# Ledger of designs, part 170: peptides against a protein of PDB entry 5T59

Target 1, 112 residues: chain A of PDB entry 5T59
Amino acid sequence: TTPTMQSTSLLTEHLGYPPISLVDDIINAVNEIMYKCTNAMEKYLMQRNIIGKKDFSDEIKIGTAKLESLLENSVDKNFDKLELYVLRNILSIPSDLLEENRFRLLHHEKLV
Target 2, 90 residues: chain B of PDB entry 5T59
Amino acid sequence: EHIRFQRLVQVCNKALEESIRKLQSWEKIHECFPNYGQTREGIENLTVCQQQVIKLWSNLSRVEFDAIFHERSIEEKLNQLDDLINKARS

## One batch from the design tools (peptide; made by RFdiffusion4, then SolubleMPNN)

Design b2_p26_8_s4 (from b2_p26_8, 9 letters changed)
Fold by OpenDDE base, seed 5:
Structure b2_p26_8_s4 (fold): chain B 112 residues (1-112), chain C 90 residues (1-90), chain A 26 residues (1-26)
Amino acid sequence: as target 1 above (112 residues)
Amino acid sequence: as target 2 above (90 residues)
Amino acid sequence: SEKEEEEKKEKEEEEELKKEEEELES
């Protein structure tokens, strides 16, 4: 089920930030890591672009770009799944805790 | 009793592992460098490159994700959430 | 045992994750 506005509010109060912010941090991090990895790979191979007096620079650039694209697609797919799972199953409030009495408990716990 | 943070770590690891799976395939790597990979030296370079990038992926993700979890105090917050839920149901 | 319980939890979590993945892909 989709998180409710009430759940989001309660979790934001509990966490000190919106639940989506954590996911955003994770996704931003993995994207940065991804490009660091592909950049490192390209640089490593470009330093070794000549073999037997043949220049493979063009092939290296194309090949690295292909790998980057594959990695991008995989990251997007898998971390979209991650986002859905985290927001629905980890950063979630059970329906019974959304009732007034349970809401008070959570609020009281934050104040004490 | 505390399950949410464990789940978070698990799903993060799974996403990272599945994302890098294509780069773990030598066949896939070689397909991207068909002529370069036909040379002895090219194969050696690709092999080292593959190993290094996978290690870099693993190390950077560990460091960065741990930093995020720390900055967001997520283990503590998720444990508290578990406790609140358990308390409410007791 | 504790190990068995952990394995069970891990398996259950994997199944839940799989369900979410299937839902997203549909």
Scores: peptide ipSAE 0.020, ipTM 0.862, DockQ to the pose 0.103; fails the geometry check
Fold by OpenDDE base, seed 1:
Structure b2_p26_8_s4 (fold): chain B 112 residues (1-112), chain C 90 residues (1-90), chain A 26 residues (1-26)
Amino acid sequence: as target 1 above (112 residues)
Amino acid sequence: as target 2 above (90 residues)
Amino acid sequence: SEKEEEEKKEKEEEEELKKEEEELES
């Protein structure tokens, strides 16, 4: 089930930030890490681009780009799944707490 | 009793592990460097590169995700959420 | 027992993740 507006509001109040913000942080971080990894790979191999008498610079650039693309696709897929799961199952409020009386309880806890 | 933060860590780890899966395949690496990988020295370089990038992936992910979790106080917040839910159901 | 419980929980989580994956694909 998709999170309700009420759930999002309550969680935002509880967390001090919207639930999606956590996911955004995670996704932004992994993307940064991803490009750091691919950049490191390219640099490492480019420092070793000559084997014997042959220069493999072009192949290294193309190959690294392919790996980057592969990693990008995998990251996108897996972290889309993560986003969905986190928002639906972790950063979620069960229907019991979405009732009027339970809603007040959450607010009361913050005031105490 | 407290389950949400544990789940968060688990799904993060799962996503990270599955994302790097293809890079853990020597065959996939070699396919990207078909001629370079036909040389002895090239194979050695690719092997080291593969190992290093996987370690870098793991280390950076651990550091950055821990930082996010700390900055967002997510363990505490999720534990509190679990407690609230349990209280509401009692 | 504690280890068994943790393993069980992990397995259940994996199953839940799989369900979410299916939902995302649909």
Scores: peptide ipSAE 0.020, ipTM 0.862, DockQ to the pose 0.105; fails the geometry check
Fold by OpenDDE base, seed 4:
Structure b2_p26_8_s4 (fold): chain B 112 residues (1-112), chain C 90 residues (1-90), chain A 26 residues (1-26)
Amino acid sequence: as target 1 above (112 residues)
Amino acid sequence: as target 2 above (90 residues)
Amino acid sequence: SEKEEEEKKEKEEEEELKKEEEELES
């Protein structure tokens, strides 16, 4: 199920930051990595753009752009799934701990 | 007993692996360079490029994600969360 | 065995992840 405000508050207290912040870090990192990879690919091939007497620079640029697009779409899809899973199943508090008494317990444990 | 951090690592790895899947396909790579890939040298270059990009993806993701996990102390925090949950259920 | 338990756990996690994926696609 979707995270509740209560769960988010408790987890924020526990983690020292909102749960979404971790996911944001991960997503930002993978996006940076993605563009580093595609840039490296383009540079590598552009250094090898001439075969025989033919210049393949235009094809390389177009091809690399296509691969970048494919990678972007895949990253978006898979890390959207990751975000959902992490927030719902990893950075989550079971319903039994969201009850009033258990809620207090978690807060108490934090203070001890 | 401690399961959440393991799950986090697993889903991160899965997301990374699935994300790079298209680049692991030689067919997809070749389709993007139809004329370049018809040359012997082009095929060789694309092959090396593909291998290097996959390695770069793997290495960078390992370093960056480990850094994030460390900075966020997420293993410790998730272990503590597991402990709290287990304690509450006992 | 320990190995079997680890494999079982991994399979369970994979199934759970798959369920989340299906929910996202829905």
Scores: peptide ipSAE 0.019, ipTM 0.860, DockQ to the pose 0.104
Fold by OpenDDE base, seed 3:
Formats: sequence, structure tokens, C-alpha cells
Structure b2_p26_8_s4 (fold): chain B 112 residues (1-112), chain C 90 residues (1-90), chain A 26 residues (1-26)
Amino acid sequence: as target 1 above (112 residues)
Amino acid sequence: as target 2 above (90 residues)
Amino acid sequence: SEKEEEEKKEKEEEEELKKEEEELES
């Protein structure tokens, strides 16, 4: 089921932050990791760019860029799915807890 | 009893595993370096590079995601959510 | 066993993920 405004509000109160903030942290982290990985790859190969009398620097740069693109596309696809799943199935409030009395209970639990 | 945090870890791992899958393919790596990969030294370098990148991916993701989960107290919060749901249904 | 139960649960979650993927693609 799709998250509702009410569930988002309740979860924000419970978590101390909006549910989407967690997903944003995860996505930002993986993006950073991705570029660190591709950068490391390029640097490693560029230190080994000459074999015999041939310089492969241009091929290395192009090749690593292609790999980065492939990884980037895969990250985007898979973490879009992750975002959807997390918000719908993990950071979600069942309908039976969306009643006013249940809302008060959640508030009470926070205060006690 | 507590299932939400486990699910979170699972889907994170799944996303990470699927994302790195292409780089785990030697064929894909070699295709990006057609001439470099025709040399003995090139093959050796690409092999080591591939292994190192995969390890780096795994290690960094573990460290960073654990840090996020800790900073957000997400295990505790999700466990509490599970408890609240269970109480409401009992 | 506990390990078997964990594996079963993992399989179930994988199926749920697949369902979400299908929904996203549709």
C-alpha cells in the first residue's frame, strides 16, 4: 500500500525524523561509495597505464567511465526499488493503528 | 516478533548485491578494456582491480550503512514499531 | 532448525521484493 500523510506524520513523531530521511541517507551513502570505487579503479589502472611501449591511458579513462556509467545505472535502478519497498513495507503504519485512539497511545508511549 | 529491521537489512543487501553484479562479470570488465585486456599484464591488472573494487564496495557499504543505522537508531525504532503493532493486534 | 527458518524467511522476503519490483515496472 502507498504511504499516507497520516502514517508519515506518525512515523516522523516516532522516529524523530521523516521516513524519507533514512532513505536519503542510504542513497547518498551508496552514491558516495560508488564514486569512491570507480575513482580507485581509475587510479589503480592509471598507475599501470604503460605496458611495453604502449600507453593505454586513454583506453583506461574511457573504460573506467563506462564501468562507472554501468554501475550508476544499476545503483539508480536497485535503490529506487529499495526506496519503494522501505517506505511501503518497513516504514509503514497498519490501518488499525491509524485510529485516533491508537494515535494517542503512540503519543503516550513517547511521553512515558 | 521483530521483523522490520531484518527486512531493512535484507533489502539493503539485495540492492548492494544487485548493483555490483555487473562489475562482478569478467566479460563486462574486459569489454571496457579491449586492447589493454589483450596483454598479459593488462589481464593481471584488471583481475586485481576487479577484486579490489568489489572488496572496497563491500567494506565501505557495510561501514557506512551501519553508521547510518546507528545514527538513526533505526533498529530500536523499528523494534518498537513492531511491538506497538503487536500490542494493537493482541 | 533456526538456520532453515532464516533461509525460509529470506526466500519469502525475496518474493516480496519481486512483487514490489513488478509493481514498480507496471
Scores: peptide ipSAE 0.019, ipTM 0.860, DockQ to the pose 0.107

## One batch from the design tools (peptide; made by RFdiffusion4, then SolubleMPNN)

Design b2_p27_1_s1 (from b2_p27_1, 11 letters changed)
Fold by OpenDDE base, seed 2:
Structure b2_p27_1_s1 (fold): chain B 112 residues (1-112), chain C 90 residues (1-90), chain A 27 residues (1-27)
Amino acid sequence: as target 1 above (112 residues)
Amino acid sequence: as target 2 above (90 residues)
Amino acid sequence: EESKKKEEELKKEKKKAEEELKNFIES
């Protein structure tokens, strides 16, 4: 199920930051790495663009772009799933802890 | 006892592995470079690229994710969350 | 202190990984 406002508030208090911030960090990191990898590949191949007096620069650029797109799509898909899983199953508060007494316990533990 | 952080690591690794899967296919790589990949040197270069990209993908993601986890103190926080939940249910 | 130690270790590992990236490009 989708996280509740109460759950988000409690987790934010516990973590010191909103749960989504962790996911954002992860996603931003993988995106950066993705582009670093594809950029590196393009640069490597562009240094080797001429084979047998034939210039493959255009094909290399197109090919690396295709791979980048392929990777982008896969990253987006898989890390969207990750986001949902993390927020629902990892950074989540069980319903029983959202009750009044349980809520106070969580708050009390932080303050004491 | 502590399960949430382990799950976080697992799901991150799974996402990374699933994301790079298509690049692990030589056929997919070759399809992007149909003429370049018909040359001996081209094949060699593409092979190096494939290997290096996969390696870099793994290494860079590992160090970055570990850094994030550290900066966010997520292991400690998730362990504490597990403890709180267990305590509340006891 | 332990946190600082870990941070330094992570920094070193990151540097190493980035160097590997650079080496690949420049190879």
Scores: peptide ipSAE 0.644, ipTM 0.949, DockQ to the pose 0.878
Fold by OpenDDE base, seed 1:
Structure b2_p27_1_s1 (fold): chain B 112 residues (1-112), chain C 90 residues (1-90), chain A 27 residues (1-27)
Amino acid sequence: as target 1 above (112 residues)
Amino acid sequence: as target 2 above (90 residues)
Amino acid sequence: EESKKKEEELKKEKKKAEEELKNFIES
């Protein structure tokens, strides 16, 4: 079940913004948080890059990059699923309410 | 009665939890730092990182998502949507 | 009103979380 133009329009009117905007906010937020976390980790470890007489700077940079990539992939996967679920199941209007008579009802409710 | 916002919160939490799952694996962490993680100090540092990142991930996401939900008035809007649907079906 | 209060609280919480992030980096 895919969102229709009609449902999108109705929800946009109801929400005051397109449904996708909420998802975009969520995804943008998690991406920002993701990079903040990985950046913090890198900085923390780079301040602790020398153990004994060995310098692990290169390994730290490579390692944190790998973790970032791993997290990126997971975030992309899981929040793509989230996007689909939210748009299809949460920010959606049941098909029975998309009928003409129901549409009028929803419009009426908004106006009163 | 009001279910959509609850579901939104649930799926957000699930996505966050599943996203951080790989970082919760010490093995995955250690694999990225094979030599660094062979040192005592390295292990300690990585342990702190793992714990802090997970904590920060949770805290930052909570505050950001709550802010988004507030800014978008999504709880109210979803509750209204639930009410409209329920009313239409009554 | 109350919405503004909540917004301020959220702002405070965000600031706190960001500070925790900085504290981690600087620890």
Scores: peptide ipSAE 0.643, ipTM 0.949, DockQ to the pose 0.890
Fold by OpenDDE base, seed 5:
Structure b2_p27_1_s1 (fold): chain B 112 residues (1-112), chain C 90 residues (1-90), chain A 27 residues (1-27)
Amino acid sequence: as target 1 above (112 residues)
Amino acid sequence: as target 2 above (90 residues)
Amino acid sequence: EESKKKEEELKKEKKKAEEELKNFIES
């Protein structure tokens, strides 16, 4: 179930990069997007912080921070699951192909 | 025959959907702005924010993930992997 | 060549998405 060193090596050779690099790109992207979204929300609301001569700046800052935290926790949870799934089930080589004869096949296919 | 890339797209979409789910709750949004959300203008502003954030979340992630998949040639590579596995089992 | 074209399309889409983000903030 856990990726082996051999599997990682073969996949790295096939992909041209380590499997984890793809996951890292995905996770980095979603984190960047997350902060862009929450930052945008804060800025939008801060431009509208005064209603009826009452300043809601503090509430806006706190509220946006709470939403950011909520989203951050959810992203972490769901993309940790994604990482495990991708590495185990998508970027994986079946055990039967890790045998000596099948190992040669994968290597040979790249060279041919 | 080719299944891995499809699965990758599916799990990415699922992760994105599950991640934004709590922000899709108006109650969750409102409770973060209890006094601001008691005003008409506040409700309107929060409504716009909720809608825009969800939209931006979806659009930005789609574009970025597609870019990543292209840069990593992952569809081609996963299809090739499927083919290799199928060939080995034939 | 096809890959290059797709890359350009993705770049345009990214720019569009970022502009939407900017428009939201500045609205």
Scores: peptide ipSAE 0.642, ipTM 0.949, DockQ to the pose 0.914
Fold by OpenDDE base, seed 3:
Structure b2_p27_1_s1 (fold): chain B 112 residues (1-112), chain C 90 residues (1-90), chain A 27 residues (1-27)
Amino acid sequence: as target 1 above (112 residues)
Amino acid sequence: as target 2 above (90 residues)
Amino acid sequence: EESKKKEEELKKEKKKAEEELKNFIES
């Protein structure tokens, strides 16, 4: 199911922040980690760019970029799925709780 | 009784595992370094990189996600949400 | 405060992970 404005408002009140903020934190974190990993790999290999009489610097740069691109595509696809799942199935309020009487109940529980 | 936080952890782990899947393939790594990987030293260096990247990927993500979950108090909040839903349905 | 203690533990773990990253690059 697709999140509603009412659901978002209620969850924001409950969480203290919009549900999307959690997803954003997760996605930002994995992106940062991704680039740290690929950057580290490039640096490691560039320190070992000469084997024998051959300089593999260009191949290392291109190869690392290809791996980064591959990882970027995979991260984007999988964490887009994660975003949808989290917002629809985890950070969601069942329709029966969106009724007027249930809304009052949630509000009452917060006040007590 | 409490299911939402467990699901969150599961879906995060799944996304991380699926994202790194292709880098776990030696063939994919070698394809990116066709000439470098034809040397003994190159193979050794690439092997170290593959192992370390996978390790770092796992460790860094675990630490960062745990920090996010703590800062957002998400386990407590999701447990409370489960409780509220269950109570409303009783 | 338990929350503060947990935060400190997480900070230490993060530092350790970053050191491992640095060690890899410098190895």
Scores: peptide ipSAE 0.640, ipTM 0.949, DockQ to the pose 0.874

Design b2_p27_1_s2 (from b2_p27_1, 14 letters changed)
Fold by OpenDDE base, seed 3:
Parts: C-alpha cells; structure tokens; sequence
Structure b2_p27_1_s2 (fold): chain B 112 residues (1-112), chain C 90 residues (1-90), chain A 27 residues (1-27)
C-alpha cells in the first residue's frame, strides 16, 4: 500500500512530525556511522603503511575507498528497502480508517 | 496488541546486518588490499580493522538509533497508533 | 525528570562509543 496525502497528514498530526522525518534521521545516522568507521579504518592503516621497507600508502587509500564504496552501495540498497517498508507497513493508516467516519473518530479521540 | 514498534526494530536490525554483511567476509576485505594482505603484518592489521569496524558499526548504530527513537517518542506513538487501529476495528 | 535522565544516559553511551572509535584510530 502506497502512502496517501491523507495518511501523511494524519500521521504527521499524530507523531508531531512527518513520517519521512523519522526515516531521514535513521538514514542520516547510518551514513554518518558508515563514514566514521571507514575513516577510522583508513587512519589506523595509514599509521601502519610501511611494512618490510615497502610503503603501502597508495594501496591503503585505494583499498579503503573501495570498501567505503562497497558499504555505501549496501547501505543505500538496504535502507531504501527499509524506507519503503517503514512508510508502507509501519507508519501507515489502514484504508478502512481513511473513510470519512473513521477520520472523524480519530480526530475525536485526539481531542478527548 | 502492539506490533509496529517491534517491526521497526526488526527492520532496522535487518538493514544494519545486511549492510555490514560483505565486510564480514575476509575475502572481500583482502581483495581491497591484495599486496598489503600478502604480508604477515598486513593480515594482522586488516584483521584488527575488520573486527573493530564490525564492533563499532553495531555499537554506534545501537546508540544512535536508540537516541532517535527516544527523541521521536516513536515507541509510544506506534503503540498509540496500534491502539487506535484496534479500537476502531472493535 | 525521567526523560532527562534517560537522555543523559544515552548521551553518555554515545560518548563512550565515540571514545572507542577514537581509541581505534589512535591505536
């Protein structure tokens, strides 16, 4: 079920914020964590870039970038699925509650 | 019956788990460092990185998601939504 | 308030997690 404008409005009123805001927070958080992890890894390895008189700095930079890209692609894919699932199945209003009488009921319950 | 918040937690955990899956593969890590990983010290360093990244990924995500859920009061709001739906259908 | 205490606890956990990250970088 695809979210409707009416559903979004009702949920925004209930939550105090648009449903998409929660998803945005989650996605922003995981992206920040992802870059913190890969950056930390690069720093750790760059402190250990010379082994047996050979400098691996270039390989480390390229390698960490590849891992970052790999993780970025995976995060993007999986959290896009998460976004769809959350908005369609968690932060959603059943169709039977979108009818006029049910709409009034939800509004009434909030006011009482 | 409250089910929505549980589903939210589950789908978040699933997304986090699937996202880090490839980094749990030593082969995938080694492929990114083909020459570095042929040295003893390189292997040791990469092993530490793999372990630490996975650990930090899990710990940081838990802390940040808990903070988000608290700030958004999402458990309470989803429980209320479940209650409203159940009441309307009763 | 209980909510404020919880926020403080979560913040401390965040600080701890970030410290672990920093320790990894500096190791």
Amino acid sequence: as target 1 above (112 residues)
Amino acid sequence: as target 2 above (90 residues)
Amino acid sequence: SESKKLKEKLEEERKKALKELEEFEKA
Scores: peptide ipSAE 0.627, ipTM 0.948, DockQ to the pose 0.914
Fold by OpenDDE base, seed 5:
Structure b2_p27_1_s2 (fold): chain B 112 residues (1-112), chain C 90 residues (1-90), chain A 27 residues (1-27)
Amino acid sequence: as target 1 above (112 residues)
Amino acid sequence: as target 2 above (90 residues)
Amino acid sequence: SESKKLKEKLEEERKKALKELEEFEKA
């Protein structure tokens, strides 16, 4: 099930930030790392683009781009799953605690 | 008793592992550099790249995620959430 | 204080990892 507005509000109050913000940080970080890695690889290979009398610069650029795309697709897929799992199963409040009395209890516990 | 943070770490690690899995395949690496990879030097260079990328991927992600978790105080917050839930059910 | 120490540690680890990245691309 998708998180309710009530759950999001309670978690935001508890965390000090919306739950989605954590996921955003994670996803942004992995994307940055991904591009750093592929960029570094390209630079490394471009310094070694000539073997014998052949220049492989074009192949290196294309090949690195292909690997980047492959990694992008995998990152997108796996971290989309992560996002759903985190928001539904980790940063979530059980439905029984979303009742009126439980809601007040959680609020009270935070303030005390 | 405290399970949410552990799960967070687990799913993060899983996502990272699954994401880099394709690059762990030498065949896929070689396919991207079909002619370059037919040379001895090319193979050597690609081997270094594969190893370094995987290593850097793991190291960078670990330190960045740890930083995020710290900045967001997520372990503490998730533990508190577990405690609140357990208390409410007691 | 503990938070500061941890932040410093994490920053150092980050710095090390980034240096390794730089060393790789410039090798």
Scores: peptide ipSAE 0.630, ipTM 0.948, DockQ to the pose 0.921
Fold by OpenDDE base, seed 2:
Structure b2_p27_1_s2 (fold): chain B 112 residues (1-112), chain C 90 residues (1-90), chain A 27 residues (1-27)
Amino acid sequence: as target 1 above (112 residues)
Amino acid sequence: as target 2 above (90 residues)
Amino acid sequence: SESKKLKEKLEEERKKALKELEEFEKA
């Protein structure tokens, strides 16, 4: 189920931060790692760009860019799924607990 | 009883694994370097890159995600959430 | 204190991983 405003509020109170903040941290981290990896690969290959008196610099740059794009597309796809799953199934409040009495319970537990 | 944090870890690992799958294919890598990969040295260099990138991907993601989980106290918070839900249903 | 120690450990692991990355790109 899609997170509701009420669920978000309750979880924000419980966590001390909005649920989306955790997902943002994860996604930002993986993107940073992705670009670090591809950049390192390019640098490694560019130091080895000449073989048999042939300069492969252009091919290396283009090839690394293609790999980066491929990885980027895969990261986007899989971590979009992750975001949806986390927000809907992990950082979520069951519908039965969104009723008035259950809402009070969660709030009360925090205050005690 | 505590299931949410375990699920979080599993989903993160799955996303990381599926994301790097394309780079685990030598054919896909070679296609990006068609002429470079026709040389002995080129193949060797690309092989090193493939291995190192996959290794670094795994290591960096592990340490970064662990740091995030710690800073957000997410294991404790998810365990508490599980407990609250279980208590409410008792 | 325990949280501080764990944070320090995680930071050291991060530094180690980043050093490995640097070593790769400069090899």
Scores: peptide ipSAE 0.631, ipTM 0.948, DockQ to the pose 0.907
Fold by OpenDDE base, seed 1:
Structure b2_p27_1_s2 (fold): chain B 112 residues (1-112), chain C 90 residues (1-90), chain A 27 residues (1-27)
Amino acid sequence: as target 1 above (112 residues)
Amino acid sequence: as target 2 above (90 residues)
Amino acid sequence: SESKKLKEKLEEERKKALKELEEFEKA
């Protein structure tokens, strides 16, 4: 189920930050790592671009770009799923606790 | 019982593993470098790249995610959330 | 504190991992 406004507010209070912020950190990190890896690969290969008197620079550039695209697509797909799962199933409050009495209880527990 | 943080770690690991799976395929790597990969030296270089990228992917993601989890105190917070939920249901 | 020590450890691990990356791309 989609997170409710109440759930988001309560979790934000509990965490000290909005739940989405954690997901954003994770996604930003993996994206940065992804590009670092592909960039490193390109640099490594570009230092080895000539084999048997043939210059493979163009193929290397195109090939690494293709790999990057493949990785990008996979990262996007899998971490979109992750985002949904985390927000819905991990950083979530059961509906029974979103009732007024339970809501106050959670708020009270934080203040005590 | 604490379950949420464990699940977070699991889904993160799964996402990382699934994301890098295509690069674990030599065939996929070779397809990106069809002529380069037909040379002995090219194969050697690509092999190194494949191994290094996978290794670096794993290492970098581990250290970065651990840093994020620490900065966000997410294990503690999720454990507390589990406790609160369990308490409320008791 | 334990938290500070952990932060330092994590930073060192990050530094090591980034160095490995640099070593790869410059090899």
Scores: peptide ipSAE 0.630, ipTM 0.948, DockQ to the pose 0.922

